# Peptides against a protein of PDB entry 7AE7: the designs that were tried, part 62

Target 1, 321 residues: chain A of PDB entry 7AE7
Amino acid sequence: KVYKDLREFLEVLEQEGQLIRVKEEVNPEPDIAAAGRAAANLGKNQPAVFFEKIKGYKYSVVTNVHGSWQNHALMLGLDKNTSTKDQFYELNRRWDKFPVPPNVVKREAAPCKENVIDKDINLFEILPLYRINEQDGGFYISKASVVTADPEYPDDFNKLNVGTYRIQVKDRDRVGIQALAMHDIAVQLEKAEAENKPLPIAITIGNNPLVTFMASTPVGYNQNEYEFVGALQDGVPMDIVKSDLYDHLYVPAGSEVVLEGHIIPRVRTVEGPFGEFPGSYSGARLQCEVKIDRITHRTNPIFENLYLGIPWTEIDYLMAL

## One batch from the design tools (peptide; made by RFdiffusion4, then SolubleMPNN)

Design b2_p14_2_s4 (from b2_p14_2 with P1M D13E P14A)
Fold by OpenDDE base, seed 5:
Structure b2_p14_2_s4 (fold): chain B 321 residues (1-321), chain A 14 residues (1-14)
Amino acid sequence: as target 1 above (321 residues)
Amino acid sequence: MLPEPVNNTELSEA
């Protein structure tokens, strides 16, 4: 089984008993994190948690989408009871299919293009933002697939990077991003900043679960994560679409929300603290700042965010593969 | 070079 988008995956999770739907209105804090912790306490069958109604917000949140081995099996289109060993075997078997080039779809065929916000941008109107951890220095977008390109080779699709980075919301149209030296985005940013140019960026939220998986999986600088997604789909290409602002950036066609913008060159602002792991906070640091210039989104977009409340967290599963 | 824009891919139940 292959998934076009997050919604098809959530439907399967629900059918398989791997999704809890919270239909009552919740407070963003502490209820989202608390419900995530409660779900994690269910043991081996940790479900995703879907919040239909969030006080003060228009749209929904889903968390813990990758939060169990059962969810990982389902992500691979396997039986939810597939052993971790057999999941790894199948993952490795499919990995050898790399590269599987994506399909570039027309703008009109891309669900992420259903709605556009190009003025008066306010992230709080499109994303139900909350503190993931009680002591977080702000609101985080912790499960985004961030798309950047090499500014020296913008037309080299093999250098198109899709990665997961810590993103703090800083203002209505500003986010901080942690671009560490070991990240491919840091190489691309260094090239842009050497010329005092902005680095084009697309922050994509609520994707096909294999996109999110590959964005969290280190690959070579000259390897495209979308071509691995196609491999992990057992040779079925994924669908991508050109960004609205940049000819050289491509985003998943099925993304719930796409934040298009640029990293401001040579600007660093305070980001953090963030509770990356239970009981462990990464301190405040000077980090890059992104200006959001355009948003595209599906109608009634789902904000997918990482669950970090108690071990085992989604990050533990994402890092274990 | 990316391929030309195509229609949305039919998902096979693999």
Scores: peptide ipSAE 0.000, ipTM 0.391, DockQ to the pose 0.014; fails the geometry check
Fold by OpenDDE base, seed 4:
Structure b2_p14_2_s4 (fold): chain B 321 residues (1-321), chain A 14 residues (1-14)
Amino acid sequence: as target 1 above (321 residues)
Amino acid sequence: MLPEPVNNTELSEA
């Protein structure tokens, strides 16, 4: 099976017994993290946890989407009981199909374009933000697929980068982003900052699970993650759509939320700490700042966020394949 | 808060 979006995947997780639905109103803290820990304690068969109602927010949260080997099997469209060995075999077999170019769909055909916010932007109205870890220095978007391009080669689709980066919410319309020197985004940012220009960015939340997987998987600078998604879909292209602000940025057509904006050149603000691992925090440091200029979102957008708390964490599964 | 299981999977609070 191939998934167009997060919703189709969540439906399969629910059908396969790999999703728990919390229907009662929860407090963002500590209930989301506590329920994630409880799910992790179920052992090897960790379900996704879907929170329908968050106190003080309009929309839902889902965590632990990639939180088990069963979820990974289902992501690949395999039987949930497929062995890790057979999952790796199938992953490698499909990897050899690279590149599989995506389909560019029209704006009107893209679910991520159902709603637009272009003024009075407030991230707290769209995303049910919470502290993932008790000692986090703020609210994090930890499972976004971030789209950037090479500012010298904006039309080179092979240099279009889709990566996962730590994002701290800084204000209603601002986020801090951790762009380390080893990340492709840092190379692109360096080029933009050399000319004191903004770097265009699209932060996409709630995607096809293979997009999220590929965004967390290092690839070559001249390799497009969307073309790997098509390979991992066994040769079925994924659907992408042009961003609203930038002709050279493409986002997953099915994204729940797309934050379009720019990295402010040569600005650094305090970001962190964040609990990347249980009991381990990366220190606060100066990081880049993104201005959000436009939001597009699906009706009743689902905020997909990473669960962190007990080994094995969701990140361990994302990196294990 | 204890999640309600869709498929009878009870979660215990950790």
Scores: peptide ipSAE 0.000, ipTM 0.401, DockQ to the pose 0.025
Fold by OpenDDE base, seed 3:
Structure b2_p14_2_s4 (fold): chain B 321 residues (1-321), chain A 14 residues (1-14)
Amino acid sequence: as target 1 above (321 residues)
Amino acid sequence: MLPEPVNNTELSEA
């Protein structure tokens, strides 16, 4: 089975008994994190947790989507009881199908374009933001697929980067982003900053689970993550759509939320701390700042966020294959 | 080179 979006995957997780739906209103803190920890304690078959109602917010949260080997098997369209060995074998078999170019869909056909916000940007109206860890210095978007391009080669689709980065909410229309030197985004940012130009960016939230998987998987600078998603879909192309602000940026057509904007050149602001590991916090550092200029989103957007807790965490499953 | 814009792709059940 191939998934167009997060919603189709969540439906399968629910059908397979790999999603817990919380229908009662919860407090963003501590209830979301507490429920994630409780789900982790259910053993090896950790379900996703879907919160339908969050106090003070309009929209839903889902966490722990990749939080088990069963969820990972289902992501590959395999039986949920497929062994880790067989999942790895199938992943490698499909990897050899690279490249599988994506389909570029029309704007009108892309679910991520159902709603537009181009003025009075307020992230808190769209995302049910909460602290993931008790000592976090703010609200984090921890499971976004961030789209950037090479500013010297904006039309080279092979240099389009889709990566996962630590993102802290700074203001209603601003986020901090951790662009480390080892990340492809840092190469692209360096080129933009050399000319004192903004780097165009699209921060995509709530994607096809294979997009999220590939965004967390290092690939070559001249390899497009969307072409690997098509390979991992056993040769079925994924659907992408042009961003609204930039002709050279393409986002997953089914994204729940797309934050379009730019990295402000040569600006660094305090970001962190963040609890990357249980009992360990990455300290506060000067990081890049993104201005959000436009939001597109699906009706009733689902905020997909990473579960961080006792090992194995969701990140451990995303990196284990 | 990006493909031409298409309508929604039917994803296989695979």
Scores: peptide ipSAE 0.000, ipTM 0.395, DockQ to the pose 0.014
Fold by OpenDDE base, seed 1:
Structure b2_p14_2_s4 (fold): chain B 321 residues (1-321), chain A 14 residues (1-14)
Amino acid sequence: as target 1 above (321 residues)
Amino acid sequence: MLPEPVNNTELSEA
């Protein structure tokens, strides 16, 4: 089975008993994090948790989408009871199908383009932001697939990078992003900053679960994560669409929210702390700053965010592969 | 997310 978007995957998780739907209005804090922790206590079969109503916000949140081996099996379109061993064998078999080039769809065919915000940008109106951990220095977008390109080779699709980075909300239209020297985004940013130019960026939220998986999986600088998604879909291409602001950036056609903007050249601002692991906080540091210039989103967008409760956390499953 | 390089002082909550 192949999923076009997060919604198709959440439907399967619900059908398979791997999603808890919270229909009652919750407070962003502490209820989202508390419910995530409670779900993690259900043992090895940790479900996703979908919050339909969040006080003070218009839209929904889902957490722990990748938070179990059952969810991982379902992501691969396997039986939820498929052994970890057999999941790895199937993943490896599909990996050898790389590259599977994506389909470029027209703007009018992309669900992520249903709505546009190009003025008076306020992230709090689109994303039900909350503190993931009690001691976090702010609100984090922890499960975004971030799209950047090589500014010297913008038309080289093999250098298009889709990665997962720590993102702190800094203002209504600004986020901090952690671009470490080992990340492909840092190489691309260095090239842009050498010329004192902005680096174009698209921060995509609520994706096909294999996009989120591949964005969290290191690949070569000259390998495109979307072509691995097609491989992991057993040779079925994924659908991508051109960004609105940039001809060289492509985003998943089914993304719930796309934040289009630029990394401000040669600017660093304080970001953090963030509880990346249970009981462990990465300190505050100077990080890159992104200006958000445009938002596209699906109608009633779902904010997918990482669960960082009790081990095994969702990050442990995303990194264990 | 790749874990941060070890050189950032992870404040483990004691």
Scores: peptide ipSAE 0.008, ipTM 0.461, DockQ to the pose 0.050

Design b2_p14_3_s1 (from b2_p14_3, 10 letters changed)
Fold by OpenDDE base, seed 2:
Structure b2_p14_3_s1 (fold): chain B 321 residues (1-321), chain A 14 residues (1-14)
Amino acid sequence: as target 1 above (321 residues)
Amino acid sequence: PPGVKLKEFEVSEA
C-alpha cells in the first residue's frame, strides 16, 4: 500500500491496532508527554497516540507515528508482523529503484492549499504547541520536513533538500532552526549569508510517513529526498506542489501545515535548551532565525510531533533506519 | 542505505 498523506497512514494504523485515540480533552502539559510515555511502556508494539482535543487549542496532535517496528512495516505497506530483517531486505530492494521522480500537481489539487494565512500570523492558532520535555527552553516542532534549495542553483531539483531539524518557536511568526555544519541546509545557508540574502524555506508538518522518514535519512547533496520516497513506494511517484512564495520550492501536496518564510541572514538568537535524549539536554546556543511570511494548511490540521521519552523512543527508530 | 543502521539494531535486540 502507498499513502498520499499522514491521514491515510493514521487510518491504517488505527485499523491495525497501532493507534490509540484519546477523545477526552487533555492539557497540553503535562498530559501529551505523559500519555506518550504511557504508550512507550506498552513494550515492542508501541502505537501512535492521537489527541483529538487539547485545552486552549482548536486542532489535534499525533505523536509516536514512527514509534515501532510494526508502524515501520505498515509505512512500507507490509504486514505489521514483518520481521526487522525482512523490512531491511525490502528497504534495500526498493532503494535501488532511485530515482523515482515525483508528480507535480496543480495548486487546486493539493490538500495543503485548502486554507491560507498571509497576515496576522500566529503559530499558536494553527499548532497546539507544548513542551516535549519539562526542562525545554520553549515549544518545539520536532518532526517537520524542511525544504530548502541551493541559492546558486535554485532550479536544480537534485539540490532541493528535505531535512529534519530542531525548530524552537520564538514568537507568533518566528522560529529558531538548528542548522548544523554537517547538514545540507548549512551549506545552502552559508551561500545565502555570504551575499547577505535571506534563504527561502518551507517548513512542512504532518506528511506522508515516507517523506518524514527520508527527511531524517542522510543522502547526498545532489540527491533529492522525494525521488527516494518514490523508490521506497516501490516505484510509485509521490505528489508535490509548488510553494506559494517560491517557484523553486516544492512541498508535499498532502502536508497538514506548510510554514513558508525565510532564514534571516547573519542573525543568531538564543535557542534551547532541548532534551534530545532522556537525561541529555543540549545547552542553549545561538541559532538561525526564520521569519514565517505565509501559512497554508488543510482544514482541521493535525500537528504531528516527535515523541521523546524513555528508550526506545520514536527518534531511536528514525535514527535506526 | 538506511538498512546499515537497522543491522546494528537487530544485533542489539537479539
Scores: peptide ipSAE 0.013, ipTM 0.531, DockQ to the pose 0.019; fails the geometry check
Fold by OpenDDE base, seed 1:
Structure b2_p14_3_s1 (fold): chain B 321 residues (1-321), chain A 14 residues (1-14)
Amino acid sequence: as target 1 above (321 residues)
Amino acid sequence: PPGVKLKEFEVSEA
């Protein structure tokens, strides 16, 4: 089974008993994090948690989408009871199918293009933002697949990078992003900053679960994560669409929200702290700043965010692969 | 290959 988007995956998780739907209105804090922790305490078969109604917000949140081996099996389109060993063998078998080039769809065929915001941008109107941990220095977007390209080779599709980075909301139209020197985005940013140019960026939220998985999986600088998604889909290409602002950036066609903008050259602002692991906070540091210039989103977009409540968090599953 | 990381996970679940 192949998923076009997050919604198709959430439907399967629900059918398989791997999603808890919270229909009652919740407070962003502390209820989202508390309910995530409660769901994680249900044992090894940790479900995703879908919050339909969040006080003060229009849209929904889902957490813990990748938070179990059952969810991981289902992501691969396997039986939820497939052993970790068999999941591993299947993942390796599919990995050898790389590269599987994506399909470029037209703008009108991409669900992520259903709605556009190009003025008076306010992230709080689109994303039900909350503190994941009580001591977090702000609101984090923790499961975004961030798309950037090599500014010297913008037409080289193999240098298109799709990565997961720590993103703190800084203002209505601004986010801080952690670009470490070991990340491909840092190489691309260095090239842009050498010329004092903005680095084009698309921050994509609520993706096909294999996109989120590959964005968290290190690949070579000259390897495109979308071509691995097609491999992991057992040779079925994924669908991508051109960004609205940039001819060289492609985003998943099914993304719930796409934040298009630029990394401001040679600007660093304080970001953090963030509780990356239970009881461990990555301190405040100077990070890059992104200005959001355009938003595209599906109607009633789902904010997918990371669950970090207890050991064997969703990040442990995403990093363990 | 991603295969090395999954082995660490199997060892920690055992």
Scores: peptide ipSAE 0.007, ipTM 0.483, DockQ to the pose 0.019
Fold by OpenDDE base, seed 5:
Structure b2_p14_3_s1 (fold): chain B 321 residues (1-321), chain A 14 residues (1-14)
Amino acid sequence: as target 1 above (321 residues)
Amino acid sequence: PPGVKLKEFEVSEA
């Protein structure tokens, strides 16, 4: 089984008993985090949790999508009871298919382009934002696949980076991003900042689960994560589409939300704290700031966000790979 | 293959 988008994966999770649907209206805080913790306490079969109605928001949230070995097996299109050993064997077998180039689809064929917001940007109108941890310094987008390119080689598709970074919402149209020196985005940002230029960025939310997986998996600077997604799809190319603002940025065609913008050169603002692990808060630091210039989104977009409440957290599954 | 640093999570086989 190959998934075009998050929605096809959520359907399979629900069919397999790996999705809890919360139909009653919840408070964004503390109910989302509390329900995620409750789901994590179900032991080996940790389901995703889908919140249909969130007080004060129009759209839904899903958490813990990658939060179990069963969900990981299903992501690979395997039986949910496939052993971790067999999952790793299959992952390695498929990895050898790299590269599998993506299909570039037309704008009209991309679900992420169904709606456009290019003025009066307000992230709170599109994303049901909440504090993941009680002591978080703000609202985080913790499971985005962030697309950037090398500003020196913008047409080199092999240097297109798709990564997962800590993103704090700073304002209606501003986010802080943690770009550490070990991240490929930091190399690209350094080149842009040397010339005092903005770095183009697309922050993609609610993707094909293998896109999210590969965005969390370190690869070589000259290796494209989308070509690994095709490999992990057993040789089936994924669908990508050109961004609206930038000719050299490509986003997953099926993304629920795409935040297009730029990293402001040589600007650093306070970001954090964030509870990356239970009982462990990273301190507040000066981090990069992104201006959001355009949003594209599917109709009734689903905000996929990371669950961090109790070990095993969704991060533990994403980093165990 | 991605270098799975298998953190030896002692899966206590209960």
Scores: peptide ipSAE 0.007, ipTM 0.487, DockQ to the pose 0.019
Fold by OpenDDE base, seed 4:
Structure b2_p14_3_s1 (fold): chain B 321 residues (1-321), chain A 14 residues (1-14)
Amino acid sequence: as target 1 above (321 residues)
Amino acid sequence: PPGVKLKEFEVSEA
C-alpha cells in the first residue's frame, strides 16, 4: 500500500485498530498531552490519537501517528505485525531504489491548494496550537516537513532540502525555527544571510507518513528527500506541487497545511525552552525567525503534531529505522 | 545504507 496523503494513512491506521478517535470536545491543555501519554502507556502497540474537536479551535489534531512499530509497518505498506527486523530489511531493500523522482502535479490537482490565505494571516485560526509539554515556552509545530533550497543553486533539485526542525509560534504570522549548524537548512541560511537576503521557506504540516519519515532522516546535502520517498514507496513516485510564492520550492501535493514565507536575514529572537525529552528541556536560545506570507491548506486541515510524553516517544520510532 | 541503528525498543516497564 502507498499513501497519497496523511488522510489515507489515518484511514488505514483506523482500519487496523491503530487509531483512537476522540469525538468529544477536549481542552487543548492538558487533554491532548494527557491523552497522548495514556495512548503511549498502552504498551508496544501505541495508536495514533485523533482529536476531532478542540475547544476554541475549528480544526482537528492528530498525534502519535508514527508512535509504534505497527504504525511504522503500516507506513511501509506492510502487515502491522511485521517484525522490526523485517521492516528494516524491507526499508534497506527499498532504499537501494533511490533515486525515484517525484511527479510534479498541476496546482489544480494538489489538495494542499484547496484554500488560500494571503492576508490577515493568523496561525491560530488554522492550527489548534497547544503546549506539548507543561514547561514549554510556547506553542510548537514539532512535526513539520520544512522545504528550503540552496540560494546559490535554487534550480538544483538535488539540493532541495526537506527537513524536520523545532518551530515555535511567535506571533500570528511568525515562527521561530531552530536551524542548527549540522542541518542542511543552516548551510542554506548562511548563504542567504551572507548577502543579507531572505531564505525562501515552505513549512508543510500533515503529510504522507513517508515524507515525515524522510524529513526526519538525515541524507546527503545533494540528495532529495522526495526521491527517497519514492524509493521507500517501492518505486512509486510521490506527488509534489510547486509552491505559490517560489518557483524553485516544491511541497507535497497532499499536505494538510503549507506555510509559505521567508527566514528574515540576520534576525535572531529568543526561542524555547522545549521539552525534547520528559524532564529535559533544551535551553532558550536566539534562533531564526520566519515570516509567514501565504498559507495554503486542505479543507478542514488536520494538524499533525509530535507526541513527546514518555520514553520511546514518536521521534524514537521516526529515527529508529 | 545510512546507519539506521535499529534501536530495540526497550519498553522500559514503567
Scores: peptide ipSAE 0.008, ipTM 0.489, DockQ to the pose 0.020; fails the geometry check

